# Peptides against a protein of PDB entry 8HF1: the designs that were tried, part 194

Target 1, 320 residues: chain A of PDB entry 8HF1
Amino acid sequence: NVMLYATKPTEVMVSFPHQEQVLTVTRLISAEIEKFYVSLDLMNIGVQPIRRSKSLQCLRDPSKKSFVKQLFNDFLYQMKEYGIYAASIAIISLIVEFDIKRRQAETLSVKLMHRTALTLCEKIRHLLVQKLQDMTYDDDDDNVNTEEVIMNFSTPKVQRFLMSLKVSFADKDPKDICCLVFVERRYTCKCIYGLLLNYIQSTPELRNVLTPQFMVGRNNISPDFESVLERKWQKSAIQQFRDGNANLMICSSVLEEGIDVQACNHVFILDPVKTFNMYVQSKGRARTTEAKFVLFTADKEREKTIQQIYQYRKAHNDIA

## One batch from the design tools (peptide; made by RFdiffusion4, then SolubleMPNN)

Design b2_p22_8_s1 (from b2_p22_8, 7 letters changed)
Fold by OpenDDE base, seed 5:
Structure b2_p22_8_s1 (fold): chain B 320 residues (1-320), chain A 22 residues (1-22)
Amino acid sequence: as target 1 above (320 residues)
Amino acid sequence: MEPVKYYEINDDGSLTEIEPIK
């Protein structure tokens, strides 16, 4: 009986300082979004025809105001958790979404609502890009995508993550890398993917080493709006990762749906582990002999995080 | 930027500082 001792991955914790980046630009953006919420609440969107779509959420807010607020709340979260550079990428996803919703609007009032949201997103994008350019001393080099700009306008968590990638993968053979990056939110996958593309392109040691891809879960909120394009993207992304054409995959809760991915040698958990299931499933992907399972925690939350991971590890060992 | 500190989470839940993740 060769008990294939499933080699337990090395569990690594990376701490980062809790810095509330109280930037003037982030305060201004937050204030503009709050003003927009007040205006949004005053908008008469009328009774929208309840499309008999089986999605329970369309029944709760026929005005779609809640969905607009959710997208801006997700953006505010990304700006806070990942920084201004990540926010400059995240806002583009909102622009795309609100333009689609504006085109699909069945009423003039809904069309106007999405147009107003889109105008605010363009203003936010301008404020973010201007702030990224303020650090480029050379007025002529519009290249806000340098390693320095990315690092300086990222939160301590993202800085530690990028440094960990650079240390782990600098000058390695791309074939020897199978990396997963777990994030909590669907929109974070695209944001961190865009950030990583720019970071890898600006980092010579990683440029020909890491090929990132992302996979987002089904939008349970609006399954009718899960575009045929998003489903095709997911299938293509998984296939590229299986074929070794991508060696770093950014995932949200998608792996909870039983999507089988290959055994990985690195698993990064960028956001807090909130459930035992997330811990077991993400850790269970780190199955090579030298596999690493890397967690990021704020210094203030370090003790609480360690206790939670210890409890999950104990519970996993009692079931396995 | 200060060097990133890496800690292995031991079986007892204690932390051991380790060299950067290769």
Scores: peptide ipSAE 0.491, ipTM 0.920, DockQ to the pose 0.839
Fold by OpenDDE base, seed 1:
Order: structure tokens, then C-alpha cells, then sequence
Structure b2_p22_8_s1 (fold): chain B 320 residues (1-320), chain A 22 residues (1-22)
């Protein structure tokens, strides 16, 4: 009886300084969003007919205002947690979403609401891009997508993550890499994906090594709102990762029970582990002999994080 | 930039500094 001791992954912690990057631009953007919320609350969009269509999202906000606020709150979170470079990518996702909602709007008042949100997003995009350009010494190189710009305008957490990727994967054979990156929020997947594409393209040691993809977990709440295109894209991204055409996958949820994802040699947890299930399921993807399970923590939260991981490890060992 | 410190989380919950993840 060869007890296949399931090789436990090496659990690695990377600490980062808790520096709230209090940039003037982030304060300005936050203030503009707060002003917009005041104006949004005053907007009379009429009584939206509660379409009894079972999509739980339509039931939550008959005014559609809370959905607009949710997108901006998610943007503010991404700007805070990942930095202004990541925010410059995240704002594009809001622009796309609000343009779709504007076109789909049944009433002129709802169209106007989404137009106002778009105008704010374009202003925010301009402020972010301008700030990214201010540090490019060469006025002639409008390319804000350099390794230096990405690193300087990312939070310490993201800096440590990118450095960890560079050290782990520089000049490696792409076939020997199977990497998962877990994030908490669905919208973060696209943001970090765009950041990684630009970082990999700007980093010679990674250009032909890492091929990223992203997967947004199925929101159980509204399978109907996932466009046929989004579902096709998700299936394609998973298939590319299975086929080895992509070797790094960004995920917002533990891949639902039944997404057969290959045994990974690297699992990065970019955001705090909030649940035992997230710990067990994400760690359970690091199954190769030399697999690494990498956590990121602020220096101030290090002891609390260690204690939480220790409790999860103990609880897992008591069940196994 | 200060070198990234990597720590292995031991079975007892202690930390051991390890070489960069190669």
C-alpha cells in the first residue's frame, strides 16, 4: 500500500508594507465619485417597473442606481487595493458596462443616468492616464505601459506579486508552468489580467514564458445575465488553460466543484483568505511535488494572517 | 526596492525565511 502522501504544497508568505498610497489623484477621484452619488440620488429616473423576471439582480434595485454605485464602489476598491495603474484598466471595464447599459436603457431618464456615469468614467480615465504620464521623463514616449510605470503606480501588494512572478518564472519553459492566481472580486480578474498582459509585454524575461487568462466564476445569482459571449469566452479560457495554451489563470472564486483544472505548481492568493473553504480549495489546487502556495499579507496583519492560516491548517488536518 | 522576503509557514505556525521562489 503506497500511501500516496498527497504532497503538501510549500506554504509561503510574502509580506508588504502597509502604505496607504495617498495620492492626490485618488482623493480627487474619490471626491468626484461622492459628488456623483449626491447627484445620482437626486435623479428622478421614474418608477422602474419591477419586471418579475426572476433575475435576482433586477429585483435588488428597481432604480438601477445601486448597481451604478456598486460598479463605482468596486472601482474604488480596486484603486485602493491594487493602485492607480490597475485603476486605469478597471475604469475601462466600467466604461464598457455603462455604454452597454446606456444602449439597453428603456427610458430616456435611465439613458441619461448611464450617460452621466460614462462622463464621470472618462474624466476619471483622463486623470489616471495623466498621472501615469507625469512620471514618464520622455515627453515623446506616450507609453505608460512600461515595467517602471506599472511598478511605481501599483500598491506594495501588487509590486510584491509582480516581483514574485518575475523571480518564479523568468526564463522558464512555459510548459513547466501551471499557475493559479486567486482574487476576491469578479471585477478584479479583468483588471489584474490587463495589468499582467502589460507587465509581461514590458518584461523580456516573461514575454514568451507567461500566457495569462482570466476566469470569472459563474455568479449563481443570474446565469441569465451572462451574455452568450461571456459564457463562450469563459469556456474558451478554461480550454486554453487545459490545453496548455495558457499557463496562468486568474480566478475570483474557487473554480466551482467540477471544473477539472490541472494540478498546479503555483497558487497565488493575492487577496486575504476569508474562509476555510477558500483556503482548502485553493491550496488543494497546488498538487505537484514542488507546488507552492503563496499568500500576500500586510506587515501589520502578518501575525493575524499566520494565526488564521494555522487554524485553517489544523482544521484541515483534523478532517483529512 | 528592498529584496522581497519569502517566509515558509512551518507546521507549528513559525516562519522560516527562505530563498526567493525559484
Amino acid sequence: as target 1 above (320 residues)
Amino acid sequence: MEPVKYYEINDDGSLTEIEPIK
Scores: peptide ipSAE 0.476, ipTM 0.912, DockQ to the pose 0.847
Fold by OpenDDE base, seed 3:
Structure b2_p22_8_s1 (fold): chain B 320 residues (1-320), chain A 22 residues (1-22)
Amino acid sequence: as target 1 above (320 residues)
Amino acid sequence: MEPVKYYEINDDGSLTEIEPIK
């Protein structure tokens, strides 16, 4: 009976200062979105036909207004939690989504609603890009994708995450790297993926070392609307990670669904661990002998985070 | 930038400052 000593990963905590300084541009953007919500509530889009799906669960298609508000609320969250640079990437996803919804609009009133949302997204994009350019002193190098710009316009959490990646993986063999990055929200996966692509490209020590991919969970709202494209993308991303063609995977709670991914040597938890299941599933992916499980916490929430992780560790040891 | 402090979470829930994750 070889007791396979399940090698427990080293659990590491990284603290970051609370961001006190709200930039003027973030206040302007928030105020423009609030004004838009007032205007959106006054819009008459008519009675939305309840799509009776054949299954008796009247999935109330979330009112087309509620969906628009959800996307802007998710954008505001990303701007607050990850910073202006991440927000400049996130706004592009909203532009694409509202343009698709505008083209698919069944009525003129719904088409106008999505057009108004799209116009606001273009205004927000302009404000964000202008603020990123204000740090580029040289008129000729319009390249807002430098390591300096990314770091200066990222939150302290994202700065500590990027620094931890650079220290952990600088000049390493890409074959020796198997890294997972967990985030809470579906839309954050794409945003952090775009940020990492630009950061890796701007950081010589990580060029040709890290190859990121992302995986987005099944949309719990409408499994039927998971485009054949999203399912193909997920399969391709997982296969690239299994084949070693990608060595860093950004994922949300998707790995709770039992996606068999290889044993990883690094697991980063970018957002707070909110559930025991998330703790067990994410930690359970760090299975190599020298595996590291890295948590990020605000200094103000440090004590509460330690107590919560200790409780989860105790509960996990009592079941094992 | 201030150096990033890394802490190992011990079995008793105490923190030990460790060198950067090499």
Scores: peptide ipSAE 0.477, ipTM 0.914, DockQ to the pose 0.833
Fold by OpenDDE base, seed 4:
Structure b2_p22_8_s1 (fold): chain B 320 residues (1-320), chain A 22 residues (1-22)
Amino acid sequence: as target 1 above (320 residues)
Amino acid sequence: MEPVKYYEINDDGSLTEIEPIK
């Protein structure tokens, strides 16, 4: 009976200033999405044929409009929570999704709806890229993927996260790194993954040190609708992380689903810990010697966050 | 950028400023 003395991870809080990046571009984008919602509500796309496949499909908006609004709402959230740079990556995911939906459209009205959404996404992409270019001193260097641009167009939370990664992993052996990054939303996994790829590539100290992957939580609502491709990709990403071919995994609530992930030395919680279960499951992955469990909080919410973590820690110690 | 402040969350819920997470 080797009692694996679960070494308690060091719980670290990183504070960041609450800067409302009141950029004119973010207001313009929000206003364009709101105008689009008004137009979308006026679109008569008819009753979509309920594909007679199993019961859980009935939760799909027969108009498919709710899915379009969900993607734009998730984009607006990412732009607000992670910044303009992250938004420039997030919008590409919307473009890809709406192009797939446009091609799969069974009716001309649905095809037109997705085309209109795509046109808006391209406008948003242009506005974001133009704003990122405004900071490039060299008119000839269209490379918006510099460390400086990424940092300047990221929210204070993301800035502190990236700085924490740089400090934690600069000049370390890739084999000694096993890092988890938790985010709330499934779409954020891919957005932060793209941001990290660009940041690592632009940061010499992290080149060849960090190899990120992401894992999207299973849609509990419809496991049948996860494309065979998404399931294969998830299995591949997990396997790469197990094999040490990836040493940083971005995930949402996936650990609640009992995915067997190795013991990690770093766990970053990029979004607020909302539940005791999330606290226990995420902290329970930081099991190596000198493991760190890192939380990010706005300065204005620091006290509330500390109190919440203290209550979760107490409750966990009473069960353990 | 201002230096990132790191705080260890103590067992009593107090914060101790710590050196950057190396």
Scores: peptide ipSAE 0.506, ipTM 0.923, DockQ to the pose 0.822

Design b2_p22_8_s2 (from b2_p22_8, 8 letters changed)
Fold by OpenDDE base, seed 4:
Structure b2_p22_8_s2 (fold): chain B 320 residues (1-320), chain A 22 residues (1-22)
Amino acid sequence: as target 1 above (320 residues)
Amino acid sequence: MEPVKYYEINEDGSLTEIEPIK
């Protein structure tokens, strides 16, 4: 019985200033989404035929309006929590989803609803891209994917996260890196993945050092509704991370689903730790020698966060 | 940008400022 002495990871807190940079563009986007919700509520899309077959389809609002609102609410959250640059990536995911839903629409009314949502997404995308271009010195350099643009249009939380990655992984052997990044929301995984790809590509010190991948948590509602493609992609992403073909994995609540991931030397918690289970499961992945468990907190919430982590640590030590 | 401050969370819940996570 080799008692794997679980080396306790070093628990690190990174603070960031609470900058409510209320950019005019974010207010405009929020107002356009609110106007769209009023219009959406007035749309008569008819009663969707409840396809009798799978009971769990009943949890999908027969109006499909709730799903549209959910995607825009998740976008607004990402824009607020991660910044304009992350929002410019997030909006593309909405465009793709609404285009799929538009093509799959069984009724003209549903098709029109998704078309209206797409038109709004394209307007939002244009507003975001224009704002990203305002900092490009050269009017001719359409390259909004520079380290400078990414940093300037990211929230202080994301800035500190990216700086922490750069400091932690600059000049390291890719084989010595096993990093997890935890986020709260499934859609954030893809958004932060896209941001990291662009950041790594724009940061010479991280080029060929970090190979990111992401995992979308299983839909808690029904594993049966995960597309065969999503399940194949998840299995492939996990396998790439196990094989060392990816050394940074972005995930949301994936550990609660019993996904076996290797022991990591870095665990970043990008969003607040809301539960004891999340604390134990995420920290429990930082198992290597010199493993680091890194938390991000707003300066105003620092004390509350410390107290919460202390309580979780105490509770964990009492059961271990 | 201001230098990132890193704090180790001690066993007692106190914070010790540490050098950047190398």
Scores: peptide ipSAE 0.506, ipTM 0.922, DockQ to the pose 0.820
Fold by OpenDDE base, seed 1:
Formats: structure tokens, C-alpha cells, sequence
Structure b2_p22_8_s2 (fold): chain B 320 residues (1-320), chain A 22 residues (1-22)
């Protein structure tokens, strides 16, 4: 038994300043969502027939209103945590989801509810895109997807993440890269994926180096058509990552579901490590000799984060 | 932009400032 001495990855902490981006646009968007919640609470959508599909029960808030609020709350979280550039991508996922639900609506009242939500998402998208365009001096170059725009409208956390990717992977051979990026939320995977595509395309040193993919956790088995598409996407993305056609994979909670991913040389944890299992599973993917396990923390939370990681490391060493 | 600070998390839980990850 060659005890493959699981080479302990180098654990790296990247600190970032805690900056609340108090933009006028973020206040306007939050106020519009709050007004929408008041309107949503007053909407009579009637009693929806409980279709007996067991898998739908977890997503079946019988009122469907709580699900609408959950999506907007998730958007507000992403706007706060990742910035207005990421929010401009995140809002597209809401638009797609509300359009699907509007089309699937069995009642006029539910159709109207999703239509109102969709109209708000379109307004939010326009407000975000307009703010991103404020940096483009040339009226002719509507391209808000520049490195400069992405960096200036991202939170310090995302800025440090993108800088860390650029430093780690600039001009490297794509074959030598096996990178995982862990995020907490399902919609964050899609948002960060879209952000990375645009950033990589705008960054010459990364354009032919990084090929990103994303995986969403299976636990959100909405039996909706989206879940089948997502399962197909997951299988394809995993296969591309195994075949080396993708060398950066964005994951949410995927490892808890026993998805076998290859040994990686870089593991980035973009969101706080909340559980021991998440720590062990994510760190356990950094298995190459020079593997790096990179955490991002606000300066104010640095000490708390270090203590938590130290406790998890100790607990892992006591079990292993 | 301010330079990114990288810290290695030592075995004792102390931090050592390291150069940017090459």
C-alpha cells in the first residue's frame, strides 16, 4: 500500500477590503424590489392545485410568492457580494426563469405575477447596463464587457479573485491547469461563469489559457424542464472537464452529491466555508504536489476565518 | 488597485505573507 501521502495543498488566504458599494443604482434597485414585494403581498393568486409530484414539494411554496421573493433576495445577495457587473449577468437568470414560469402559468393571476416580476427584472437590467455604460466614453462602443468595466464594477472580493486568476494562469499551458472554483449558491455559478467568460475574453493573457465551465448542485431538483437541461449540462460540463476541454470548473455544493471530479492543482473558495464537510471535500480536490487551496476573506473577518479553518484542519487531522 | 495580499496559512494557524501565486 503506497500511502499516497496526500500532499497537503498549500492553503492561501487572500484578503480584501470590506467595501459596501453604496451606489445610487443599488439603492434604486433595492427600493424597486421592496415596492414590488408590497405589491406581491397584495396580489391574489388563488389556491394553486397541489400537483402530487413529490420532487416538486420542496420548491412548492404553495403560494409561489415565496419563490419569487427568494429569487429577488438571491439577486440582491449577488449584487451585494459580487457587484453590479455580476448583477447584470445574474438578472438574466431571473428573466429566463420568470419567462419560463409565466409560460407555464396555469392561471391568469399567476401569469400576471410572473409578468410583473419579469417587467421588474427588465427594468433592473436596464438600470445596471446603463450604469456600466457610464464608463464607456465612446457612444459607438456599447461593449460593457471590457476588463476595466468588469474590474471597476466588481466587489473587492471579485477583483481579488480575478487578479488571482490572472497572476496564477497568465500565459500558462492550458493542459497544466486544473482549477475548481467553489461558490455557495446555484445562481452564483452561472453569474460567475458569465463574468469569467467576459473577463477571459477581454484579457489577452487568459483568452487561450482558461476555458471555464460550471456545475450546479442536483438538490434543486425542480422537476421543471430546466432541471433536465441542467442535468444534461452538468454531465457535459463534467465530461469536458475530465477530457481537458475545460480547465476551470465553477461548482456549488456538487461534491456533497458524490460527483467525481479529477485531482486539481488549484481550488478557489470564493464564498465563506460554512461547514466542515465543505472544507474537507473542497480541499480534498487539491491533490497535486503543488496544489493551492485559496480562500477569500474580508479583512474584518480574517481572524474569525483563520480560527474556523484551523479548527476544521485540526478536526480533519484527528479523523484522517 | 492596491496589490493583492496573499497569506499562507501555516500549520499553527499563523499567517505568513507570501508573494503573489506564480
Amino acid sequence: as target 1 above (320 residues)
Amino acid sequence: MEPVKYYEINEDGSLTEIEPIK
Scores: peptide ipSAE 0.484, ipTM 0.914, DockQ to the pose 0.826
Fold by OpenDDE base, seed 5:
Structure b2_p22_8_s2 (fold): chain B 320 residues (1-320), chain A 22 residues (1-22)
Amino acid sequence: as target 1 above (320 residues)
Amino acid sequence: MEPVKYYEINEDGSLTEIEPIK
């Protein structure tokens, strides 16, 4: 009996300083969103026809105001957790979503609501891009996608993540890389994907080494709005990763739905591990020899994170 | 930027500083 000692991945912790980005631009953006919420609450959009869609959430807010607030709250989370550069990418996803919702609006009042949200997103985008340009000393180089701009306008967590990628993968053979990056939120997958594309393109040591892709779970909130396009994208992304055409996959809880992904040599957990299931499923993908399982934690949360990981590790060893 | 510190999480839950993940 060769007990195939399942090679236990090396569990690595990377700490980062907790810096509240006290940027004037982030305060302005937050204040504009709060003003918009007050205006949104005053909007009479009438009783929306309850489409008998089986989604329980469409029953709770027939006005769709909660969905608008959710998208802006998700954006505020991206800006806080990942920084201004990531926020400049995240806002584009809101613009696309609100334009779709504006076109699909059944009433003039709902159309106006989504138009107002879209106008706010364009204002936010302008404020973010202007702030990214303020660091380019050369008025002529509109290229806000440099390694320096990405690093300077990213949170300490994202900075440590990008540095960890650079150190781990600089000048490696792309075939030797099978990397997963886990994030908590669906919208973070696309945001971090866009950030990584720009970072890899601006970093010569990674440009021909890393080919990122992303997977987004089913939208349990609005399965009716899960576009045929999103489902096709997810299938294509998984296939590219299986075929080795992509060697870094950004994912959320999608792997909990039983998506079979190959054994990986690197697993990065960019957001806090909140559940035992997430710990087991994500760590269980780091199956190659010398596999690394990398966690990111704020210095203030380090002890709590270590204790939680130790408890999860113990519980996993008791079941295995 | 300060060098990234990497810590291995030991079996006992202690941390050991390690070289950057290659």
Scores: peptide ipSAE 0.466, ipTM 0.911, DockQ to the pose 0.839; fails the geometry check
Fold by OpenDDE base, seed 3:
Structure b2_p22_8_s2 (fold): chain B 320 residues (1-320), chain A 22 residues (1-22)
Amino acid sequence: as target 1 above (320 residues)
Amino acid sequence: MEPVKYYEINEDGSLTEIEPIK
């Protein structure tokens, strides 16, 4: 009876300072979104036809004001948690979504609502890009996708994450790397993926080492609107990761769906661990002998985070 | 930039400062 000693990963904590300085551009963007919410509440979009689809899931009609507010609230969260550079990528996803909804609008009032939201997104994009360009001294190098610009316009959490990736993977063989990055929100997966593509391309030590992919969980809002394209993308991304054509995968809480990914040597938790299930499922992917399970915490929340992880570890050992 | 500090979470929940994850 070879007791398969389940090799427990090394659990690592990385602390980051709380960001005290709110940039003027972030305040301007927040104020423009708040003004837009006041205007949105005054818009008469009429009575939306209750699509009598029997599934209670139809409650989030994508034409409703609440859905527009949700997308902007998610954007404000991305800007606060990940910084201005990440926000410049996140806003493009809102532009695409509102343009699709504008084209699919059944009424002139709904079409106008999505057009107004789209106009605000273009204004926000301009403000973000202009602020990223303010650090490029040379008029000719309009490339806002440098390591310096990414680092300077990222939150301390994202800075520590990028530094940890560089230290962990610089000049390594791509075949020896199997990395998972966990984030809380669906929209964060695509935002952090775009940030990592640009960071890896700008960092010579990582350019031929890391090949990122992302996976988004099933859309709880409407499985019917999960485009055939999104499902094809997810299958392709998982297959590339299984085949070793991608060696870093960004995931949301998707591991709860039982997606069988290979044993990883690195697991990064970019956002706070909020549940015991998230802790067990994410840690359970770090299965190699030298596997690392890396957590990020604000300095002020460090003690509370350690206590929570200790409680989860104890509870996990009592079940095993 | 200040050097990134890495801490191993021990079995008792204490922290040990470790070298950067190679």
Scores: peptide ipSAE 0.462, ipTM 0.908, DockQ to the pose 0.817; fails the geometry check

